# Designs tried in a protein design run: peptides against a protein of PDB entry 3HTU. Part 23

Target 1, 75 residues: chain A of PDB entry 3HTU
Amino acid sequence: RRPEEWGKLIYQWVSRSGQNNSVFTLYELTNGEDTEDEEFHGLDEATLLRALQALQQEHKAEIITVSDGRGVKFF

## One batch from the design tools (peptide; aimed at target 1 G69)

Design b2_p22_5_s4 (made by RFdiffusion4, then SolubleMPNN; from b2_p22_5, 12 letters changed)
Fold by OpenDDE base, seed 3:
Structure b2_p22_5_s4 (fold): chain B 75 residues (1-75), chain A 22 residues (1-22)
Amino acid sequence: as target 1 above (75 residues)
Amino acid sequence: MEEEEKKKLEELLEKAKEKAKL
């Protein structure tokens, strides 16, 4: 799958699970219990970041970077 | 510690929004 396609799957989960306007760490999205049964669980961080960047271009997400990690807020 | 990191990210977001006046 292309990053844009992964982004679509991720955002579909966000919308269907009612996680809009919530913040996640990148680790939480691909390694957390909440996404354990999702297709994108276990996705490498590099591909995940590109997927989220695609969503950011569509104003559906905002990537947050801090000294101790990275996260994302979905809209 | 995931929960603590998550809170830090949320705080950063709030600060960023305030700075951008958004």
Scores: peptide ipSAE 0.110, ipTM 0.632, DockQ to the pose 0.143
OpenDDE base, seeds 1, 2, 4, 5: peptide ipSAE 0.106, 0.103, 0.109, 0.109; ipTM 0.627, 0.627, 0.626, 0.625

Design b2_p22_6 (made by RFdiffusion4)
Pose (drawn by RFdiffusion4):
Structure b2_p22_6 (pose): chain A 75 residues (1-75), chain P 22 residues (1-22)
Amino acid sequence: as target 1 above (75 residues)
Amino acid sequence: HVTEEDIEELEEKLEEEHEELE
């Protein structure tokens, strides 16, 4: 599955829950306790980062750099 | 766009995740 297909699914989960301006760590998206029964749970951080970069090009997300890791804000 | 408050919230989350993994 390509980066942008994950990007569409990641974006749909965020939009439907009312988290349209929420900030997430990349870890809590693929490994957190809120996304356990989500389809993208267990996705590697590299593919996740590319899916997020595709969303950023669509102005649907902004990747945040915080020293020892990565996060993302959705729009 | 990202604000200072967003960065601070992210820092707290990353700290908590780091401690749980220890």

Design b2_p22_6_s1 (made by RFdiffusion4, then SolubleMPNN; from b2_p22_6, 8 letters changed)
Fold by OpenDDE base, seed 5:
Structure b2_p22_6_s1 (fold): chain B 75 residues (1-75), chain A 22 residues (1-22)
Amino acid sequence: as target 1 above (75 residues)
Amino acid sequence: MVTEEDIKKLEERLKKIKEELE
């Protein structure tokens, strides 16, 4: 799958699941309990980042960098 | 738009994840 395709799957999950929190750490997207049944669970961080960057170009997400790590806000 | 509240929320979650992995 291309990063854009991964991004689509991730965004679909966010939308369909109706998450209360729109902010996620990168870790919990691929290693969290809530995504265990998703195709993108276990996805390497490099590919995940590229997927999120694709969503960012579509104004569907914004990657956030803080001192203790990275996260993303979905729109 | 990312707000200060969003940043605070992210930092709290990162802290929680870190504690769970220790």
Scores: peptide ipSAE 0.604, ipTM 0.884, DockQ to the pose 0.743
OpenDDE base, seeds 1, 2, 3, 4: peptide ipSAE 0.594, 0.599, 0.595, 0.597; ipTM 0.880, 0.882, 0.880, 0.881

Design b2_p22_6_s2 (made by RFdiffusion4, then SolubleMPNN; from b2_p22_6, 10 letters changed)
Fold by OpenDDE base, seed 5:
Structure b2_p22_6_s2 (fold): chain B 75 residues (1-75), chain A 22 residues (1-22)
Amino acid sequence: as target 1 above (75 residues)
Amino acid sequence: MVTEEDIKKLKERLEEIKKKLK
């Protein structure tokens, strides 16, 4: 799958799951319990980042970098 | 737009994950 395709799957999950929080750590997207049944669970961080960057170009997400790690806000 | 509240929330989530991984 291309990064854009991964991004689509991730965004679809966010949209359909009705998450209370729009902010996620990168870790919990691919390693959390909430995504265990998703195709993108276990996805390597490099590919995940590229997927999120694709969403960012579409103004559907914004990657956040802080001293303790990285996350993303979905729109 | 990412707000200061979003940043605070993210830091809290990162801390929770850190505790969980220990």
Scores: peptide ipSAE 0.652, ipTM 0.902, DockQ to the pose 0.727
OpenDDE base, seeds 1, 2, 3, 4: peptide ipSAE 0.646, 0.647, 0.647, 0.651; ipTM 0.899, 0.900, 0.899, 0.901

Design b2_p22_6_s3 (made by RFdiffusion4, then SolubleMPNN; from b2_p22_6, 10 letters changed)
Fold by OpenDDE base, seed 5:
Structure b2_p22_6_s3 (fold): chain B 75 residues (1-75), chain A 22 residues (1-22)
Amino acid sequence: as target 1 above (75 residues)
Amino acid sequence: MVTEEDIKLLEKRLEEIKKKLA
């Protein structure tokens, strides 16, 4: 899959889950228990970032960088 | 838009993960 295709799958999961909190650490998306059954579970961080950057271009996400690591907010 | 509340929440979760992986 291309990064854009991964981004689509990730965003679909976020949308379907109906979660109150749309902020995630990058680790939670690919290594968390909530995504164990998703195809993008275990995805390498480099590919994940490219996927999120694709979503960011579509204004569907914003990558956040803080001192302790990175995360993303979905819109 | 990312708010200060979002940042605080993210930092909290990052700290929790840090402890989990330690």
Scores: peptide ipSAE 0.680, ipTM 0.917, DockQ to the pose 0.774
OpenDDE base, seeds 1, 2, 3, 4: peptide ipSAE 0.677, 0.674, 0.675, 0.677; ipTM 0.915, 0.915, 0.915, 0.916

Design b2_p22_6_s4 (made by RFdiffusion4, then SolubleMPNN; from b2_p22_6, 9 letters changed)
Fold by OpenDDE base, seed 5:
Structure b2_p22_6_s4 (fold): chain B 75 residues (1-75), chain A 22 residues (1-22)
Amino acid sequence: as target 1 above (75 residues)
Amino acid sequence: MVTEEDIELLRKRLEEIKEKLK
């Protein structure tokens, strides 16, 4: 899959998950229990980042970088 | 738009994960 395709899958999950919190760490997106049944579970961080960057270009997400690591907010 | 509250929440999550992986 291309990064854009991964981004689509991730965004679809976020939209349908019904979770109140729209902020995620990169780790919990690919390694968390909430995504264990998703196709993008286990996705390497490099590819994940590219997928999120694609969503960012569409104004559907914003990657956040802090001292302890990175995360993302979905819109 | 990312708010300060979003950042604070993220920092908390990252710290929790850090402790789990330690």
Scores: peptide ipSAE 0.662, ipTM 0.908, DockQ to the pose 0.810
OpenDDE base, seeds 1, 2, 3, 4: peptide ipSAE 0.658, 0.656, 0.656, 0.658; ipTM 0.907, 0.906, 0.906, 0.907

Design b2_p22_7 (made by RFdiffusion4)
Pose (drawn by RFdiffusion4):
Structure b2_p22_7 (pose): chain A 75 residues (1-75), chain P 22 residues (1-22)
Amino acid sequence: as target 1 above (75 residues)
Amino acid sequence: EEEARKEKEEKLKEKAEEKAAE
């Protein structure tokens, strides 16, 4: 599955829960306790990063760099 | 190891929320 297909699925989960301006760690998206039964749970951070970069190009997400890791804000 | 991971991820999320507020 390509980066952008994950990106569409990631974006849909965020939009439907009312988290349209929420900030997330990349870890919590693929390994957190809220996303356990989500389809993207267990996705590697490299593919997730690319899926997020595709969303940023569509102005649907902003990647945040915080010293020892990565996060993201969705729009 | 699991508790240390939770603490690391909570601190990282707080820093990411502060950075997003800038």

Design b2_p22_7_s1 (made by RFdiffusion4, then SolubleMPNN; from b2_p22_7, 9 letters changed)
Fold by OpenDDE base, seed 5:
Structure b2_p22_7_s1 (fold): chain B 75 residues (1-75), chain A 22 residues (1-22)
Amino acid sequence: as target 1 above (75 residues)
Amino acid sequence: MEEERKKKLKELLEKMKEKAAE
């Protein structure tokens, strides 16, 4: 799958599960309990980041970087 | 550890929102 396709799957989950306006660390998004049943669970961080960057370009997410790591807010 | 990071990210987000509003 292309990053944009992963982004679509991720955002579909965000929308249908009511996670809009929520914040996740990248780890939580692909390794957390909330996404265990999703296709993108276990996705490598590099691909995840590209997917989120695609969503960010569409104003559907914002990637946040801090000294301890990265996270994302979905809109 | 993960919860602490999540909290930091949320706090950073709030700061960014405040900055944008000024």
Scores: peptide ipSAE 0.113, ipTM 0.637, DockQ to the pose 0.153
OpenDDE base, seeds 1, 2, 3, 4: peptide ipSAE 0.109, 0.108, 0.098, 0.103; ipTM 0.631, 0.632, 0.625, 0.630

Design b2_p22_7_s2 (made by RFdiffusion4, then SolubleMPNN; from b2_p22_7, 10 letters changed)
Fold by OpenDDE base, seed 4:
Structure b2_p22_7_s2 (fold): chain B 75 residues (1-75), chain A 22 residues (1-22)
Amino acid sequence: as target 1 above (75 residues)
Amino acid sequence: EEKERREKLEELLKKMKEKAAK
């Protein structure tokens, strides 16, 4: 899958699970309990970041960096 | 650690939103 396709899957989860306007660390999205049954669980962080960047371009997410960590807010 | 990181990120996002609103 391309990053944009991963982004679509991620945002579909966000929408159907009612996670809009919530904040996640990148780790939580791919390693957290809430996404254990999602296709993107276990996705490498590099690909995840690209997927989120695609969503950011669509104004569906905002990526932030704090020290050595990154997070994302979904809209 | 993850919880702490999440809280820090949320705090940063809040500050960014407030800053953008001004």
Scores: peptide ipSAE 0.118, ipTM 0.639, DockQ to the pose 0.158
OpenDDE base, seeds 1, 2, 3, 5: peptide ipSAE 0.103, 0.118, 0.099, 0.114; ipTM 0.619, 0.641, 0.618, 0.638

Design b2_p22_7_s3 (made by RFdiffusion4, then SolubleMPNN; from b2_p22_7, 10 letters changed)
Fold by OpenDDE base, seed 3:
Parts: sequence; C-alpha cells; structure tokens
Structure b2_p22_7_s3 (fold): chain B 75 residues (1-75), chain A 22 residues (1-22)
Amino acid sequence: as target 1 above (75 residues)
Amino acid sequence: MEEELREKLRELLEKAKKKAAE
C-alpha cells in the first residue's frame, strides 16, 4: 500500500471509533491495544509518518514534535 | 492546536519514553 492508502485506513478508524480531536503518540497508533485488530497495526514508523503527512495535507491531522518524540492530533 | 492538548501529548510522550527505557 502507498502512504496515502494507509492514511485513508487510519482516518477511517479514527472516524468510526470516534477518535476525532484526540491525540496519539505514533507508537500508540501502531502498537497500542486500541488498534490491535486494525490492518495498520504493526506498521513501521517511517511509513506511518508518510501516511500521517498525507492526512495533514488534507487538514485531517496535525503532526506534533516535542523533545520526547512525535505524536498526532486527528480532526 | 489547543495548549491543553499539547500538554497531554507531552505527558504521553514522556510516559512512553520512560516505559521504553525500562
């Protein structure tokens, strides 16, 4: 799958699970308990970041970087 | 993004970092 396709799957989960306006660490999205049954569980961080960047271009997410790591807010 | 959400993110990231170091 292309990063844009992964982004679509991720945002579909966000919308269906009512996680809009929520904040996640990148680790939580691919390794957390809440996404264990999702296709994107276990996705490598590099591909995940590209997927989130695609969503950011569509104003569906905002990637946040702090000293301790990176996270994302979904809209 | 709201400052409160930024603070929550920082807390989550700090907790994750601590867990990874254990």
Scores: peptide ipSAE 0.127, ipTM 0.645, DockQ to the pose 0.120
OpenDDE base, seeds 1, 2, 4, 5: peptide ipSAE 0.115, 0.116, 0.123, 0.112; ipTM 0.601, 0.604, 0.606, 0.599; seed 4 fails the geometry check

Design b2_p22_7_s4 (made by RFdiffusion4, then SolubleMPNN; from b2_p22_7, 11 letters changed)
Fold by OpenDDE base, seed 2:
Structure b2_p22_7_s4 (fold): chain B 75 residues (1-75), chain A 22 residues (1-22)
Amino acid sequence: as target 1 above (75 residues)
Amino acid sequence: MEEELRKKLKELLEKMKEKAAE
């Protein structure tokens, strides 16, 4: 799958599970308990970041980078 | 550590929201 396709799957989960306006660390999205049954569980962080960047371009997410790590807010 | 990062990110996002509203 392309990053954009992963982004679509991720955002579908966000929308269906009612996680809009929620904040996640990148780790939580691919390694967290809430996404254990999702196809993107276990996705490498590099691909995840590209997927989220695609969503950010569509104004569906905002990636926040701090010294301690990275996170994302979904809209 | 993971929870602390999540809280920090949330706080930063809230601050950005407040700044944008000003």
Scores: peptide ipSAE 0.168, ipTM 0.645, DockQ to the pose 0.147
OpenDDE base, seeds 1, 3, 4, 5: peptide ipSAE 0.159, 0.107, 0.156, 0.152; ipTM 0.639, 0.627, 0.634, 0.634

Design b2_p22_8 (made by RFdiffusion4)
Pose (drawn by RFdiffusion4):
Structure b2_p22_8 (pose): chain A 75 residues (1-75), chain P 22 residues (1-22)
Amino acid sequence: as target 1 above (75 residues)
Amino acid sequence: HVTEEEREELEERVEEELEERE
């Protein structure tokens, strides 16, 4: 599955829950306890990073750099 | 856009995740 197909699925999960301006760690998206029964749970950070970069090009997400890791804000 | 407060809270959460994984 390509980066942008994960990106569409990630974006749909965020939009439907009312988290349209929420900040997330990349880890908690693929490994957190809220996304355990989500389809993208277990996705590697590299592919997730690319899926997020595709969303950022669509102005649907902003990747945040915080020293020892990565996060993302959705719009 | 991302605020400075959100950036600081995110940094704390990332640190906590790293410590838990260790």

Design b2_p22_8_s1 (made by RFdiffusion4, then SolubleMPNN; from b2_p22_8, 9 letters changed)
Fold by OpenDDE base, seed 5:
Structure b2_p22_8_s1 (fold): chain B 75 residues (1-75), chain A 22 residues (1-22)
Amino acid sequence: as target 1 above (75 residues)
Amino acid sequence: SVTEEEKEELEKRIKELNERRK
């Protein structure tokens, strides 16, 4: 899959999951319990970042850099 | 855009996760 295709799958999950928290750590997205049944679970961080960057260009997400890691907010 | 409060919460969660992963 291309990064934008991964981005689509991730965003679809966010939109349909009914999650109250729209801010995630990158680890939670690909290694967390909430995404264990998703195709993007276990996705490498480099590919994940490219996917999120694609969403960011579409104004659907914002990648957040803080101390000791990164996260993302979905819109 | 992301608020400072959201960034602070995110940073806290990342630190907690990092500690658990040790």
Scores: peptide ipSAE 0.650, ipTM 0.909, DockQ to the pose 0.805
OpenDDE base, seeds 1, 2, 3, 4: peptide ipSAE 0.645, 0.642, 0.645, 0.646; ipTM 0.908, 0.906, 0.908, 0.908

Design b2_p22_8_s2 (made by RFdiffusion4, then SolubleMPNN; from b2_p22_8, 12 letters changed)
Fold by OpenDDE base, seed 5:
Structure b2_p22_8_s2 (fold): chain B 75 residues (1-75), chain A 22 residues (1-22)
Amino acid sequence: as target 1 above (75 residues)
Amino acid sequence: MVTEEEKKELKKRIEELRKKLA
């Protein structure tokens, strides 16, 4: 799958699951309990970042960089 | 837009995860 395709799958999950929190750590997305049944579970961080960057270009997400790591906010 | 409050919460969650995984 291309990063854009991964981004689509991730965003579909976010949209359909009705998450209470729209902000995630990168670890929570690919290693969290809430995504265990999703195809993108276990996705490597490098590919994840490219996927999120694709969503960011579509204004569907914003990657957050803080001193101790990164996260993402979905819109 | 991401608020400063959201950034603080993100930092907190990252720290909590590190403690959990350590």
Scores: peptide ipSAE 0.562, ipTM 0.892, DockQ to the pose 0.724
OpenDDE base, seeds 1, 2, 3, 4: peptide ipSAE 0.558, 0.559, 0.560, 0.560; ipTM 0.890, 0.891, 0.891, 0.891

Design b2_p22_8_s3 (made by RFdiffusion4, then SolubleMPNN; from b2_p22_8, 11 letters changed)
Fold by OpenDDE base, seed 5:
Structure b2_p22_8_s3 (fold): chain B 75 residues (1-75), chain A 22 residues (1-22)
Amino acid sequence: as target 1 above (75 residues)
Amino acid sequence: MVTEEEKEELKKRIEELNKKKK
């Protein structure tokens, strides 16, 4: 899958689970218990980041950088 | 837009996760 396609799957999950406007760590998205049944679970961080960047370009997400890691907020 | 409060919460969660990864 292309990053844009992964982004679509991730955003669909966020939307259908009613978690828009929530903040996630990158680890929680791909390794968390809440996404164990999702296709993007286990996705490598590099590909995840590219997927989120695609969503960010569409104004559907904002990647957050803090002192020792990154997260994302979905809109 | 992400608020400062959200950033602080994220920071704390990352710190906790990093401790577990060690």
Scores: peptide ipSAE 0.620, ipTM 0.897, DockQ to the pose 0.928
OpenDDE base, seeds 1, 2, 3, 4: peptide ipSAE 0.614, 0.611, 0.615, 0.613; ipTM 0.895, 0.895, 0.896, 0.896

Design b2_p22_8_s4 (made by RFdiffusion4, then SolubleMPNN; from b2_p22_8, 9 letters changed)
Fold by OpenDDE base, seed 5:
Structure b2_p22_8_s4 (fold): chain B 75 residues (1-75), chain A 22 residues (1-22)
Amino acid sequence: as target 1 above (75 residues)
Amino acid sequence: MVTEEEKKELEERIKELKRELE
């Protein structure tokens, strides 16, 4: 899958689960219990970041950088 | 837009997560 395709899957999950406007750590998205049944579970961080960057370009997400890592907020 | 409160919460969660993964 291309990054934008992964982004679509991730955003679909966010929307369907009612997690819009929530903030996630990158780990929670790909390794958390809430996404265990999703295709993007276990996705490598590099690919995840590219997917989120695609969503960011569409104004559907914002990647957040803090002192010890990164996260993302979906809109 | 992400608020400072959201950033603060995220930072705390990351710190906690890292401790748990040690």
Scores: peptide ipSAE 0.533, ipTM 0.871, DockQ to the pose 0.915
OpenDDE base, seeds 1, 2, 3, 4: peptide ipSAE 0.527, 0.526, 0.527, 0.525; ipTM 0.868, 0.869, 0.868, 0.868

## One batch from the design tools (peptide; aimed at target 1 H59 F75)

Design b2_p23_1 (made by RFdiffusion4)
Pose (drawn by RFdiffusion4):
Structure b2_p23_1 (pose): chain A 75 residues (1-75), chain P 23 residues (1-23)
Amino acid sequence: as target 1 above (75 residues)
Amino acid sequence: TLERELAALERENAKLERELEAL
């Protein structure tokens, strides 16, 4: 599955819960306790980062760099 | 600073366009 297909699924989960301006760690998205029964749970950080970069090009997300890791804000 | 402000405005504009299309 390509980066942007994960990006669409990631974006849909965020949009439907009312988290349209929420900030997330990349870890919490693929390994957190809220996304356990989500389809993207277990996705590697590299592919996730690419899926997020595709969303950023669509102005649907902003990747945040915080020293020892990565986060993301969705729009 | 100007590039950062422009990128923020572009994101806000794209979000408003999507909200209008949903209506």

Design b2_p23_1_s1 (made by RFdiffusion4, then SolubleMPNN; from b2_p23_1, 19 letters changed)
Fold by OpenDDE base, seed 2:
Structure b2_p23_1_s1 (fold): chain B 75 residues (1-75), chain A 23 residues (1-23)
Amino acid sequence: as target 1 above (75 residues)
Amino acid sequence: MEAEEERRREILEARERERAAAA
């Protein structure tokens, strides 16, 4: 799958689960209990970041990279 | 700067949740 396709799957999960406007660590998205049954579970961080960057371009997510941590907020 | 502080707080909260789930 292309990053954009992964992004679509991730955003669909966020929307269907009613977690828009929520903040996640990158680890939670790919290794958390809540996503165990999702196709993107176990996705490597590099691919995940590219997927999230695609969503960010669509204004559906914001990748947060600060000195004290990293994560993503969905809209 | 204030926006960054807000995002920093949100990330820290997410990390705490992640840590709690792993415990």
Scores: peptide ipSAE 0.592, ipTM 0.891, DockQ to the pose 0.044
OpenDDE base, seeds 1, 3, 4, 5: peptide ipSAE 0.574, 0.590, 0.580, 0.589; ipTM 0.862, 0.891, 0.864, 0.891

Design b2_p23_1_s2 (made by RFdiffusion4, then SolubleMPNN; from b2_p23_1, 16 letters changed)
Fold by OpenDDE base, seed 4:
Structure b2_p23_1_s2 (fold): chain B 75 residues (1-75), chain A 23 residues (1-23)
Amino acid sequence: as target 1 above (75 residues)
Amino acid sequence: SEEEERKEEERRRAREEELKKAE
Protein backbone atom coordinates (compact mmCIF):
# COMPACT_ATOMS: atom_id res chain seq x y z
CA ARG B 1 0.00 0.00 0.00
CA ARG B 2 1.01 3.56 -0.61
CA PRO B 3 1.31 5.98 2.31
CA GLU B 4 -1.86 7.79 1.31
CA GLU B 5 -3.71 4.48 1.22
CA TRP B 6 -2.53 3.72 4.73
CA GLY B 7 -3.63 7.18 5.74
CA LYS B 8 -7.09 6.46 4.44
CA LEU B 9 -7.32 3.27 6.48
CA ILE B 10 -6.10 5.01 9.60
CA TYR B 11 -8.54 7.86 9.23
CA GLN B 12 -11.38 5.44 8.57
CA TRP B 13 -10.60 3.75 11.87
CA VAL B 14 -10.46 7.10 13.66
CA SER B 15 -13.83 8.10 12.25
CA ARG B 16 -15.61 4.80 12.74
CA SER B 17 -14.35 4.33 16.29
CA GLY B 18 -15.27 7.84 17.36
CA GLN B 19 -11.69 8.91 17.91
CA ASN B 20 -11.98 12.21 16.06
CA ASN B 21 -10.33 15.12 17.82
CA SER B 22 -8.20 12.63 19.73
CA VAL B 23 -4.46 12.73 20.28
CA PHE B 24 -2.29 9.68 19.78
CA THR B 25 1.36 8.94 20.02
CA LEU B 26 2.77 7.25 16.95
CA TYR B 27 3.35 4.21 19.13
CA GLU B 28 -0.30 4.00 20.14
CA LEU B 29 -1.45 3.90 16.53
CA THR B 30 0.70 0.97 15.45
CA ASN B 31 1.48 -0.80 18.73
CA GLY B 32 -1.43 0.09 20.99
CA GLU B 33 -4.09 -2.24 22.26
CA ASP B 34 -6.84 -0.20 20.61
CA THR B 35 -5.57 -0.96 17.10
CA GLU B 36 -4.60 -4.62 17.50
CA ASP B 37 -7.24 -5.74 15.02
CA GLU B 38 -6.52 -3.05 12.43
CA GLU B 39 -4.60 -3.62 9.20
CA PHE B 40 -2.18 -0.85 10.07
CA HIS B 41 -1.19 -2.38 13.39
CA GLY B 42 2.51 -3.09 13.29
CA LEU B 43 3.12 -0.62 10.47
CA ASP B 44 6.65 0.71 10.43
CA GLU B 45 7.06 4.22 11.80
CA ALA B 46 8.49 5.63 8.59
CA THR B 47 5.48 4.56 6.54
CA LEU B 48 3.13 5.67 9.30
CA LEU B 49 4.66 9.11 9.32
CA ARG B 50 4.26 9.42 5.55
CA ALA B 51 0.65 8.32 5.86
CA LEU B 52 -0.02 10.92 8.53
CA GLN B 53 1.70 13.57 6.44
CA ALA B 54 -0.71 12.76 3.63
CA LEU B 55 -3.62 13.21 6.02
CA GLN B 56 -2.11 16.45 7.25
CA GLN B 57 -2.12 17.81 3.71
CA GLU B 58 -5.85 17.10 3.67
CA HIS B 59 -6.28 18.88 7.01
CA LYS B 60 -7.46 15.65 8.61
CA ALA B 61 -4.55 15.38 11.01
CA GLU B 62 -1.80 17.41 12.62
CA ILE B 63 1.53 15.91 13.53
CA ILE B 64 2.64 17.11 16.95
CA THR B 65 6.18 17.34 18.22
CA VAL B 66 7.18 17.72 21.85
CA SER B 67 10.55 17.90 23.53
CA ASP B 68 10.87 14.13 23.57
CA GLY B 69 8.36 12.61 21.21
CA ARG B 70 5.87 12.88 18.40
CA GLY B 71 2.17 12.32 18.05
CA VAL B 72 -0.82 13.19 15.96
CA LYS B 73 -4.16 14.86 16.44
CA PHE B 74 -7.02 13.82 14.18
CA PHE B 75 -9.84 16.12 13.11
CA SER A 1 16.73 -7.09 30.04
CA GLU A 2 13.35 -7.21 31.71
CA GLU A 3 14.30 -4.26 33.86
CA GLU A 4 15.33 -2.18 30.86
CA GLU A 5 12.09 -3.07 29.10
CA ARG A 6 10.07 -1.91 32.10
CA LYS A 7 12.02 1.33 32.24
CA GLU A 8 11.47 1.93 28.54
CA GLU A 9 7.75 1.32 28.96
CA GLU A 10 7.65 3.79 31.84
CA ARG A 11 9.44 6.41 29.75
CA ARG A 12 6.99 5.80 26.92
CA ARG A 13 4.03 6.32 29.24
CA ALA A 14 5.56 9.54 30.49
CA ARG A 15 5.97 10.80 26.93
CA GLU A 16 2.36 9.93 26.19
CA GLU A 17 1.17 11.95 29.16
CA GLU A 18 3.36 14.87 28.19
CA LEU A 19 2.10 14.80 24.62
CA LYS A 20 -1.55 14.71 25.60
CA LYS A 21 -1.13 17.48 28.16
CA ALA A 22 0.56 19.65 25.57
CA GLU A 23 -2.62 19.60 23.50
Scores: peptide ipSAE 0.207, ipTM 0.695, DockQ to the pose 0.026
OpenDDE base, seeds 1, 2, 3, 5: peptide ipSAE 0.127, 0.198, 0.077, 0.165; ipTM 0.619, 0.685, 0.577, 0.652

Design b2_p23_1_s3 (made by RFdiffusion4, then SolubleMPNN; from b2_p23_1, 16 letters changed)
Fold by OpenDDE base, seed 2:
Parts: structure tokens; C-alpha cells; sequence
Structure b2_p23_1_s3 (fold): chain B 75 residues (1-75), chain A 23 residues (1-23)
């Protein structure tokens, strides 16, 4: 899959999941319990980041970097 | 590990909320 295709799958999950907040750590997306049944579970971080960057270009996500880690906010 | 990630997420959320309030 291309990064854009992974991004689509991730965003579809976000849209369906009914999360209280749209902010995630990168680890939660690929290793969390909430995504265990998703195709992108276990995805390597490098590919995940490229997928999120694709969503960011579409204004569907924003990659967040703070002193204590990295995450993503979905829109 | 999960607790550490939870704390990291809260830090990210707090940062975003602050930035949104400043916009």
C-alpha cells in the first residue's frame, strides 16, 4: 500500500471510532488496543508517519511534536 | 509503557488546546 492508502484506512477508522478526542500518540495508532482489529495495526512507524503526512496535506490531520513525544490530531 | 503513552497523549492534548486558545 501507498502512504495515501494507509492514510485513508486510518482516517476511516478515526471517523467511525467515536473518540472523545482526536489526538493520538503514534504508538496508540499502531499498537493500542483500540486498533487491534484494524489493518494498520502493527504498521511500522516510518510508514505510519508517511501516511499521516499524506493526511496532513489533505488538511485531515496535524502531526504534533512536543518535547516529550509525538502525536497526531485528526480533523 | 501504556501509562507513559497516556501521559504523552495528555501533553499533546494540552499543547493543542493552548495553541487553539491562542489563535
Amino acid sequence: as target 1 above (75 residues)
Amino acid sequence: MEEEKKREEERLKAREEREEAER
Scores: peptide ipSAE 0.078, ipTM 0.600, DockQ to the pose 0.049
OpenDDE base, seeds 1, 3, 4, 5: peptide ipSAE 0.074, 0.061, 0.076, 0.072; ipTM 0.621, 0.579, 0.622, 0.620

Design b2_p23_1_s4 (made by RFdiffusion4, then SolubleMPNN; from b2_p23_1, 13 letters changed)
Fold by OpenDDE base, seed 4:
Structure b2_p23_1_s4 (fold): chain B 75 residues (1-75), chain A 23 residues (1-23)
Amino acid sequence: as target 1 above (75 residues)
Amino acid sequence: MEEEKRREEEREKAREEREKEAE
């Protein structure tokens, strides 16, 4: 999948789960308990970042800094 | 459990920031 396609899957999960306006660490998205059954679970951070950057261009997410490093806020 | 707590804390911070920006 292309980064944009991964971004779509991630955002669909966020939307369907009603977690818009929520904040995640990058680790939580790909390694967290909440996404264990999602296709993007285990996605490498580099690809994840590209996916999130695509969403950011669409104003659907914002990559931020959190206590544990980088995170993302979804809109 | 710890992940959920941490995430909620970050969400709360984000909500507070949005509230400040809206004021």
Scores: peptide ipSAE 0.078, ipTM 0.534, DockQ to the pose 0.055
OpenDDE base, seeds 1, 2, 3, 5: peptide ipSAE 0.060, 0.076, 0.073, 0.054; ipTM 0.527, 0.548, 0.544, 0.514; seed 1 fails the geometry check

Design b2_p23_2 (made by RFdiffusion4)
Pose (drawn by RFdiffusion4):
Structure b2_p23_2 (pose): chain A 75 residues (1-75), chain P 23 residues (1-23)
Amino acid sequence: as target 1 above (75 residues)
Amino acid sequence: ERRFATEEDVELAEEKIEEEKEE
């Protein structure tokens, strides 16, 4: 599955829950306790980072750099 | 139009990563 297909699924989960301006760590998206029964749970950080970059190009997400890791804000 | 994360978002993301490391 390509980066942007994960991007669409990631974006749909965020939009439907009312988290349209929420900030997330990349870890909590693929390994957190809220996304356990989500389809993207267990996705590696590299593919997730690419899927997020595709969303950023669509102005649907902004990737945040915080010293020892990565986060993302969705729009 | 493109939007950006605020300083408060960056601080919030840092706090979440710190909590994950402690766990």

Design b2_p23_2_s1 (made by RFdiffusion4, then SolubleMPNN; from b2_p23_2, 10 letters changed)
Fold by OpenDDE base, seed 5:
Structure b2_p23_2_s1 (fold): chain B 75 residues (1-75), chain A 23 residues (1-23)
Amino acid sequence: as target 1 above (75 residues)
Amino acid sequence: EKKFATEEDKKKAEEKLQELKKK
């Protein structure tokens, strides 16, 4: 899958689960309990980041960089 | 139009990452 395709899957999950306007760590998205049944669970961080960057271009997410790493806000 | 995370969002991200780090 291309990054934008992964982004689509991730955003679909966010929307279906009613978690728009929520903040996640990158770890939560790919290793968390809430995404265990999703295709993107276990996705490597590099690919995840590119997927989120694709969503960011569509104004559907913002990658947040803080002292301890990165998170993401979904809109 | 581009949307932005609020300061509260950034704080939440920081807190989550801190918790992850200390585990």
Scores: peptide ipSAE 0.570, ipTM 0.868, DockQ to the pose 0.888
OpenDDE base, seeds 1, 2, 3, 4: peptide ipSAE 0.563, 0.558, 0.562, 0.569; ipTM 0.866, 0.864, 0.866, 0.868

Design b2_p23_2_s2 (made by RFdiffusion4, then SolubleMPNN; from b2_p23_2, 9 letters changed)
Fold by OpenDDE base, seed 5:
Structure b2_p23_2_s2 (fold): chain B 75 residues (1-75), chain A 23 residues (1-23)
Amino acid sequence: as target 1 above (75 residues)
Amino acid sequence: MKKFATEEDKELAEKKLEELKKK
């Protein structure tokens, strides 16, 4: 899958689960309990970042960088 | 237009990451 395709799957999950306007760590998205049944669970961080960057270009998310890593806000 | 995370969002992200690091 291309990054934008992964982004679509991730955003669909966010929307369907009613978690728009929520903040996640990258770890929560790919290793958390809430996404265990999703295709993007276990996705490598590099691919995840590219997917989120694609969503960011569409104004659907913002990657947040702090001292201890990165998170993401979905809109 | 482009949307932005609020300061509260950033603080929450930081808190979550700190908790993750502690585990």
Scores: peptide ipSAE 0.556, ipTM 0.854, DockQ to the pose 0.892
OpenDDE base, seeds 1, 2, 3, 4: peptide ipSAE 0.547, 0.549, 0.541, 0.553; ipTM 0.851, 0.852, 0.850, 0.854

